Peptides against a protein of PDB entry 5FRP. Designs and how they scored, part 117

Target 1, 225 residues: chain A of PDB entry 5FRP
Amino acid sequence: VEWTESIPQIIATREDISKELNQALAKTFIDSDPRVRRTSVMIFNKVPVTEIWKNITNKAIYTSLLHLAREKHKEVRELCINTMAKFYSNSLNEIERTYQNKEIWEIIDTIPSTLYNLYYINDLNINEQVDSVIFEYLLPFEPDNDKRVHRLLTVLSHFDKKAFTSFFAFNARQIKISFAISKYIDFSKFLNNQESMSSSQGPIVMNKYNQTLQWLASGLSDSTK

## One batch from the design tools (peptide; made by RFdiffusion4, then SolubleMPNN)

Design b2_p20_5_s2 (from b2_p20_5, 14 letters changed)
Fold by OpenDDE base, seed 4:
Structure b2_p20_5_s2 (fold): chain B 225 residues (1-225), chain A 20 residues (1-20)
Amino acid sequence: as target 1 above (225 residues)
Amino acid sequence: TEAIEKVKKRYENGSYLNSL
C-alpha cells in the first residue's frame, strides 16, 4: 500500500520510470489486498494523463485496470469504472495517436466496449454507474455538433457486438425513461390542480401517477444496499 | 444470446409504459 501510494509522486517527478517500476506497478493491480488495487487505480486519477502515457509503458497495467471494472470489491470496482472512463476521455482529448503509443491505444480504445459490457452483469448499481460515466466521460455534453459526432463515432468504432447491443438497449431505455418522466410531469401537474383532482379522471390519473413512479423507481438502484 | 435477451427483457418490461 505505502509503496503504491508513493508512485504518483514518483511519476510526477521522474522523466523515466524504469521497466522495473512498471513491472512492480503491474503487480499491484492484481494484488490480493483490495487496498493495494485501489491505490493502484488512484494513480490514474492523481497523475496527469500525459504523464501516465509517458511513464506507464507496460500494457499489462492498462489491461489490468480494465479488468478491475469487474472487481468483486465494490469500492475498487466503482473507482475503476470512474477512473477508466475519465482516463479514456482525457486520453482522447490530450494524447496524440502515434506509432509508439499504438499498443496502448489499442487497449484504451476498448474502454467503451468494456464499460458497455458491464450491463450484462445485470447489477443495478453497476448499471447506474455505467450510465453516469457514459454521460460524464464517454459521451459528454458537447455543443459542437462535429465534435459530438466525432466523439460518438470514436466510441462506437471499437465496439464489440455485445457492446453495440448494450448501446442500443441503453438508448432505447433512455427514450422510455424520457417518456416516463414526461408522463410523470403531466400527471403531477394534473394532480396539483384541485379541479382536475376532483374530476372523474382524478383517481385514474392518480393510479397512472403511482404506476409511473413505481416504474421509474424500479430502474434505480437502492442507495441503501 | 441469453445475456442479450436478459438485457432486452430488462428494457422491454415497459409494458406499463405502453399503457400510458
Scores: peptide ipSAE 0.031, ipTM 0.546, DockQ to the pose 0.045
Fold by OpenDDE base, seed 1:
Structure b2_p20_5_s2 (fold): chain B 225 residues (1-225), chain A 20 residues (1-20)
Amino acid sequence: as target 1 above (225 residues)
Amino acid sequence: TEAIEKVKKRYENGSYLNSL
């Protein structure tokens, strides 16, 4: 733990991290202690993306980072999912594709597929987190149409078959959620009108309102678990 | 196939939305 905690400072101060240090760091990602793995993931959050790409050249580190997205330890997994999504976005924005970094890019380009494949776990907490990182980091709001399309194409260009299926399912869900929210608003407006509530439709709309709320809530994780 | 069906079912449970 203590050794791994020192790595961000070392990366920030040294222009060239030795092969030996990279090899040692790679081992920390597969350490049996979740605290060590957590600290290893935090390196990617604490160090600027440009410095990570410059100093961390062992591809095994990046591969191991991606594997932690499916680990059993909840806290480490959640941290990893956020970290890898953010790192992907920052890499796309700040790192040029070169011959020298090609092997690392081949790994990093699989992050979107890795994330979309997490939907197959069928865990509500994981689903919610993946939804969040998609909107925040993978497919963020971009007012420029060309940039938005380019980002989308970049994300999709490395999808496996499962990721594509998950992507289409995700989009279908978003359409359904949008529709449900629209209905929720309509029903709320109706129920806020006293004349409407006293009508024969009042009880019917109230029932639909409650069902809509239940449907919307069913897609949310229990924050207590 | 089974994994794909699970993902589809998660999004098909919108049967209620079809009634709205």
Scores: peptide ipSAE 0.031, ipTM 0.552, DockQ to the pose 0.045
Fold by OpenDDE base, seed 3:
Structure b2_p20_5_s2 (fold): chain B 225 residues (1-225), chain A 20 residues (1-20)
Amino acid sequence: as target 1 above (225 residues)
Amino acid sequence: TEAIEKVKKRYENGSYLNSL
């Protein structure tokens, strides 16, 4: 743990991280202690993306980072998912594609697929987190249409078949959620009108309102768990 | 295939929304 905690400072101060250091760091990602794995992931959060790309040249580190997205330890997994999504976004924004970094990019370009494939785990907490990082880091709001399209194409260009399927399912879900929210609003407005509530439609709308709420709630993880 | 179908089904369970 302590050794791994020192790595961000070393990366920040030294231009040449030795092969040995990279190899040692790679081992920390597969350490049996989740605290060590956590600390290793945190390197990607504490060190600027440009310095990471410069100093972390062992592809096994990046591969191991991606594997932690399926980590059994919840905290490490959650941290990893956020970290890799953010790292992907920052890399797209700040790192030029060169011949020298091609092998690392080949791994980093799989982050979107890795994330979308997490939907197949069928865990509500994971799903919510993946939803969050998609909107925050993978496909953030971009008012410039050309930039938005370019980002989308970049994300999709490295999808595997499963990721594409998950992507389409995700989008379909978003449409459904939007529709459900719209209906929820409509029903709420109706029920807030005393005349409407007293009408023959009142009970029908109340039932639909409750069903809509139940449907919306069923897609949400318990924030207490 | 089964995993894909499970994901599809999760998002298709919106049959209720089609009734709204």
Scores: peptide ipSAE 0.030, ipTM 0.550, DockQ to the pose 0.046
Fold by OpenDDE base, seed 5:
Structure b2_p20_5_s2 (fold): chain B 225 residues (1-225), chain A 20 residues (1-20)
Amino acid sequence: as target 1 above (225 residues)
Amino acid sequence: TEAIEKVKKRYENGSYLNSL
């Protein structure tokens, strides 16, 4: 743990991280102690993306980072999912594709597929987190249409078949959620009007309101779990 | 295949939304 905690400072101060340090760091990602794995993932959050790409040259580190997205330890998994999504976004924005970093890019370009493939686990907490990182990091709001399309095409260009399926399913779900929210608002407005509530439609709308709420709630993770 | 079907089924529970 202590050694891994020192790595961000070392990366920040040294221009050339030794092959030995990279090898040692690679081992920390597969350590049996989840605290060590957590600390290793945190390196990607504490060190600027440019410095990571410069100093972390061992492919195994990046591969191991991606693997942690499916880890059983909840805290490490959640941290990893956020970290890898953010790292992907930052890399796209700040790192040029060169011959020297091609092999690392081949791994990083699989991050979107890795994330979309998490939907197949069928866990509501994981789904919610993946939804969040998609909107925050993978496909963020971009007012420039050309940039937005370019980002989308970049993300899709490295999808596997399963990721494409998940992508379409995700989008279909978002449309449904938006529709449900719209109906929730309409029903809420109706029910907040005393005259409307006293009408023959009052009980019907109340029922639809409750069903809409139940549907919306069923798609959300239990905060207690 | 089963995983894909599970993902599809999660999103097919739109029967209620079709009634709105």
Scores: peptide ipSAE 0.031, ipTM 0.550, DockQ to the pose 0.046; fails the geometry check

Design b2_p20_5_s3 (from b2_p20_5, 12 letters changed)
Fold by OpenDDE base, seed 5:
Structure b2_p20_5_s3 (fold): chain B 225 residues (1-225), chain A 20 residues (1-20)
Amino acid sequence: as target 1 above (225 residues)
Amino acid sequence: TEAIKKVLERNNRGSYLNSL
């Protein structure tokens, strides 16, 4: 743990991290202690993306980072999912594709597929987190149409077949959620009106309101779990 | 479309919204 905690400072101070350091760092990502794995993932959060790309040249580190998305340890997994999504976005924004970093980019370009494939685990907490990182990092709000389309095409260009399927399912779900929220609002407005509540439609709308709420709630993760 | 249906069916969420 202490050694791994020192790595961000080393990366910040050294222009070239030795092969040995990269090899040692690679081992920390697969350490049996989840605290060590957590600390290793945190390197990607503490060190600027440009410095990571400059100093971390062992492809095994990046591969190992991606594997932690399916980590059994919840905290490490959650941290990893956020970290890799953010790192992907930052890399797209700040790192030029060169011959020297091609092999690393080949790995990083699989991050979107890795994330979308997490939906197949069928875990509500994971699904919620993946939803969040998609909107925050993979496909963020971009007012420039050309940039938005370019980002979308970049993300899709490296999808595997399963990721494509998941992508379409995700979008279909978002449309359904939007519709449900719209209905929730409509029913809420109706029920807030005393004249409407006293009408023959009052009980019918109340039932639909409750069903809509139940449907919306069923899609949310239990915060207690 | 079938692959999408399978993923959506796994989420058991689709039937109620069609009734609204």
Scores: peptide ipSAE 0.040, ipTM 0.558, DockQ to the pose 0.045; fails the geometry check
Fold by OpenDDE base, seed 1:
Structure b2_p20_5_s3 (fold): chain B 225 residues (1-225), chain A 20 residues (1-20)
Amino acid sequence: as target 1 above (225 residues)
Amino acid sequence: TEAIKKVLERNNRGSYLNSL
C-alpha cells in the first residue's frame, strides 16, 4: 500500500518511469489486498492524464485497470468505473494519437465497450453508475453539433456486438423514462388542480400517478445496498 | 443470448407505459 501511494509523487517528479517500475506497478493491480488495488486505481485520479500517458507505458497496467471494472470488491469496482470513464474522456481531449501510443490507445478505446458491457451484469447499482458516467464522461453534453457527433462516432467505432446491443437498449430505456417523466408531470399538474381532483377522473389520475412513480422508482438502486 | 434478453427485458418494463 505505502509503495503504491508513493507512485503519484514519483510520476509527478520524474520525467520517465523505468521499465522495472512499470512492471512493479502492474502487479499492484492484481494484488490480493483490495486496498492495494484501490490505491493503484487512484493513481489515475491523482496524476494528470498527460503524465500518465508519458510515464505509464506498460500495456498490462491499462488492461488490468479495465479488468477491475468487474472487481468483486464493490468500492474498488465503483472507483474503477468512475476512474476509467474519466480517464477515457480526458485522454480523448488531451492526448494525440501517435504511432508511439497506438498500442495504449487500442486498449483505451475499449473503455466504452467495457462500460456498456457492465449492463449485462443486471445490477441496479452498477447500472446507475454506468448511466452516470456515460452522461458525465463518455457522451457529455456538447453544444457544438459536429463535436458531439464526432464524440459519438468515436465511442461507437470501437464497440463490440454486445456493447452495440446494450447501447440500443440504453437508448430505448431513455425514451421510456422520458415518456414516464412527461406523464408524471402531466399527472402532477392535474392533481394540483382542486377542481380536477374532485372530478370523476381524480381517482383514476391519482392511481396512474402512483403507478408512474413506482415504475420510475423501480429503476433506481437502493441507496442502502 | 440470455444476457441480451435480460438487458432488453430490463428496458421493456414498459407494459405499464403502453397503458398510459
Scores: peptide ipSAE 0.042, ipTM 0.569, DockQ to the pose 0.046
Fold by OpenDDE base, seed 4:
Structure b2_p20_5_s3 (fold): chain B 225 residues (1-225), chain A 20 residues (1-20)
Amino acid sequence: as target 1 above (225 residues)
Amino acid sequence: TEAIKKVLERNNRGSYLNSL
């Protein structure tokens, strides 16, 4: 743990990280201690993306990072999912594609597929997190149409078949959620009107309101679990 | 795959939304 915690500072101060250091770092990502794995993931959060690309040249580190998205340890997994999504976005924004970094890009370009494939675990907490990182890092709000389209095409261009299926399912779910929220708002407005509540439609709308809430709630993770 | 079907079915279990 202590050794891994020192790595961000080393990367920041050294222009060239030795092959040996990269090899040692690669081992920390697969360490039996979740604390070591966590600390390893944190390197990607503490070190600027440009310095990571410059100094972390061992492909195994990036592959191992992606693997931790399916980590059994909840904290490590959650950290990893956020980290890889952010790292992907930062890389797209700041790192030029060159011949020298091609092999690393081949791994990084699989991050969207890796994330979308997490939906198949069928865990509500994971799903919620993946939803969040998609909107924050993979397909963020971008007012520039060309940039937005370019980002979308970049993300989709490296999808595997499962990721595409997940992507379509995600979009379909978003439409349904949007519809449900719209209905929730409509019913809420109706129920907030005393005259409407006293009408023959009052009980009917109340029932629909409750059903809508139950449907919305059923898709949310239990934060207490 | 069965996993895809489950994800799609979970998304479709909103039969309630069809009643709204």
Scores: peptide ipSAE 0.042, ipTM 0.567, DockQ to the pose 0.045
Fold by OpenDDE base, seed 3:
Structure b2_p20_5_s3 (fold): chain B 225 residues (1-225), chain A 20 residues (1-20)
Amino acid sequence: as target 1 above (225 residues)
Amino acid sequence: TEAIKKVLERNNRGSYLNSL
């Protein structure tokens, strides 16, 4: 743990991180202690993306980072998912594609697929987190149409078959959620009107309201778990 | 294949939404 905690500072101060250091760091990602794995993931959060790309040249580190998305330890997994998504976004924004970094990019370009494939685990907490990182990091709101399309195409260009399926399912779900929220709002407005609530439609709308609410709630993770 | 089916089924739980 202590050794891994020192790595961000070393990366920040040293331009020449030895091959040996990279090899040692790679081992920390597969350490039996979840605290060590956590600390290893945190390197990607503490060190600027440009410095990561410059100093972490062992592809096994990046591969191991992606693997931790399926980590059994919840905290490590959650941290990893956020970290890799953010790292992907930052890399797209700040790192030029060169011949020298091609092998690393080949791994990083699989991050979207890795994330979308997490939907197949069928865990509500994971699904919620993946939803969040998609909107925050993978496909963020971009008012410029050309930039938005370019980002979308970049994300999709390295999808495996399963990721594409998940992508379409995700989009279909978003449309449904949007519709349900719209209906929830409509029903809420109706029920908040005394005249409407006292009408013959009152009980019908109340039932629809409850069903809509239940549907929306069923798609949300229990924040207490 | 089963995992894909489950994801698709989850997304198809919209039978109720089709009634709205």
Scores: peptide ipSAE 0.041, ipTM 0.567, DockQ to the pose 0.046

Design b2_p20_5_s4 (from b2_p20_5, 13 letters changed)
Fold by OpenDDE base, seed 5:
Structure b2_p20_5_s4 (fold): chain B 225 residues (1-225), chain A 20 residues (1-20)
Amino acid sequence: as target 1 above (225 residues)
Amino acid sequence: EEAIKKVLERAKRGEYLRSL
């Protein structure tokens, strides 16, 4: 742990990290201690993306980072998912594609697929997190149409079949949620009107309201878990 | 209330994706 905690400082101060350091760092990502793994992931958060790309040249480190998305340890997994999504976005924005970094980019380009594939776990907490990082980092709001389209195409260009399926399912779900929310609002407005509530439609709308609310709630993770 | 807020936020994000 102590050694791993020192790595961000080393990366920040050294122009070139030795092969040995990269090999040692690669081992920390697969360490049995979740604290070590957590600290390893945090390197990607603490060190500027440009310095990461410059100094971390062992592709196994990046591969290991991606594998932690399915980590059994919840805290490490959650940290990893946020970290890799952010790192992907920062890399797209700040790192040029060169011959020298081609192999690393081949791994980084799989991050979107890796994230979308997490939907197959069918865990509500994971789903919520993936939803969040998609909107925050993978497909962020971009007012420029060309940039927005380019980002979308970039994200989709490396999708496997499973990722595409998840992508379509995700979009379909968002439409359904939007529709349900619209109904919820309409029903709420109706029920908040005393005259409407006292009408013959009052009980019917109340039932629909409850059904809609239940449906919306069923798609959310329990905040207590 | 928090659950509803989360759903609304997700819906807004979904609308963005549809605009992509």
Scores: peptide ipSAE 0.014, ipTM 0.353, DockQ to the pose 0.619; fails the geometry check
Fold by OpenDDE base, seed 2:
Structure b2_p20_5_s4 (fold): chain B 225 residues (1-225), chain A 20 residues (1-20)
Amino acid sequence: as target 1 above (225 residues)
Amino acid sequence: EEAIKKVLERAKRGEYLRSL
């Protein structure tokens, strides 16, 4: 009897603790200290996705996470970009869409758009990171055609206009890079052949090789920055 | 949950440092 009478109080206490925890956590994501923000982002990496969805119910936390993708502190930004992409993928795979979590899903569904919009910053380091997380988490290699199409449609279904434009630009760039790499390989093979190199086409191919190499290199970020 | 606790503790420490 005493145990039964204590249950409502225990439940109430737990709910209060959960609410307070969420409120406190929301503040940590917007803390002025980058170390605090970094640690806050790491929660999403250290805690299973199912537990995150269960325990983090304040939508402001998720909104703040997405906002950190554009923050000034480089390390926190980079961590956030990787974290939110991974979290998105894990959520798609493990979390069901329900009426209760609808509001959070509305935020999470904007992650692809948020990431693709980072291309408009026109920073090579950010671009490379976004490229990486797209291939790793948003649109990973999937041999099953139906699953691949379903994932693609899911990712695109919540794009804003800018993200959609960025998507096309990204794909066009990938095609160009692929073509350039193919040419680079062909030119390299040609130049490695002594007879070909000594031909009248030798100098022409050498020039094209150098141009291709320079173009490819220009798309790479400076590792020192 | 343990990770959340660690973040909160770190945040508290950060607030304390800023208050000095």
Scores: peptide ipSAE 0.026, ipTM 0.636, DockQ to the pose 0.014
Fold by OpenDDE base, seed 3:
Structure b2_p20_5_s4 (fold): chain B 225 residues (1-225), chain A 20 residues (1-20)
Amino acid sequence: as target 1 above (225 residues)
Amino acid sequence: EEAIKKVLERAKRGEYLRSL
């Protein structure tokens, strides 16, 4: 009986502890030491998404996570971009929308827009990373048409104007890249044939091949930087 | 750092309870 009477107090104490932990955690996301910020972001990678939603209720933590995508420290920024994209995907798959978590969802639903807006920074490394997380987490390959369309509509439903512009630009670029790759393959096949190489068209195709490669390479970041 | 450790420990306990 005494144990049962202590349970409400224990629950209340745990809620207070949870609030204090959330407040303390919120401060770590804005700490001046990048190692502290990195460790804070890693919580979202180490803890299951369901436990994150249950235990992290402070909006400031999620808002701060999104802000780290534009941080000056490269390693923390890169980690944050991957983490928030993965977290978004996992949340869509595993977390139901309820009245209690509505305010957190309002923040999480801005992740796609936040990521697409990173293209305006005009940094090749950031662009490549955003490309990668879009295909891996935001708009993954889905053979089921209904699921694919539903995911697409979900992602687009919370876009701001800038994100929509970036989305269309991204898609247009992908079409151009696809076309260039197709031409690269055709030219490669042609150049692999010795008879074709010795023809009058050989030098012309070689030039086009080199131009295509240069164009494709120009869109890639320098791996040495 | 201590707050982060506590959150992680709670998460581990939750996983342990699910494995039982």
Scores: peptide ipSAE 0.023, ipTM 0.530, DockQ to the pose 0.017
Fold by OpenDDE base, seed 4:
Structure b2_p20_5_s4 (fold): chain B 225 residues (1-225), chain A 20 residues (1-20)
Amino acid sequence: as target 1 above (225 residues)
Amino acid sequence: EEAIKKVLERAKRGEYLRSL
């Protein structure tokens, strides 16, 4: 653990990271101790993306990072999902595609598929996290139309079949959620009006309100778990 | 630099596990 914790500083201060260091670092990503794996993932958060690309040359490190998205240890998995999504976004923004880094890009370009494939685990906590990182890092709000479209096309261009299916399902769900929220608001406004509540429609709207609320809540994970 | 060298040497010898 202590060794791995020192790596960010080393990478930040030295440009000539040896092959041996990369090999050793690669092993930490698959270490049996979740603390070691966690610390390894944190390297990607503590070191600037440009320095990571420059100094982390072992492809196995990137592959292992992606595998940790399905980590059994919750903390490591959650950290990994956030980290890889952020790293993907930062890479798109800051790293040029060159002949020298093409092999790493081939791995990084699979991050969107890797993330969307997590929906097939059918875990509400994972789903919520994936939803979050999609909006924050993969497909963030971008007012520039050209940039937004380019980002979308970039994300989709490397999807496997399952990722596409998941993508469409995700969007369909978002539409449903949006509709439900709209109805929730409408019902809330109605119920907040005393005259409306005392009308014959009052009980009917109350029932619909409760159903809508229940539906919305059913899609959320238990924050206590 | 000395610290880096030490880490590299440990890595070369496969001793990194002791410092984890």
Scores: peptide ipSAE 0.019, ipTM 0.501, DockQ to the pose 0.011; fails the geometry check

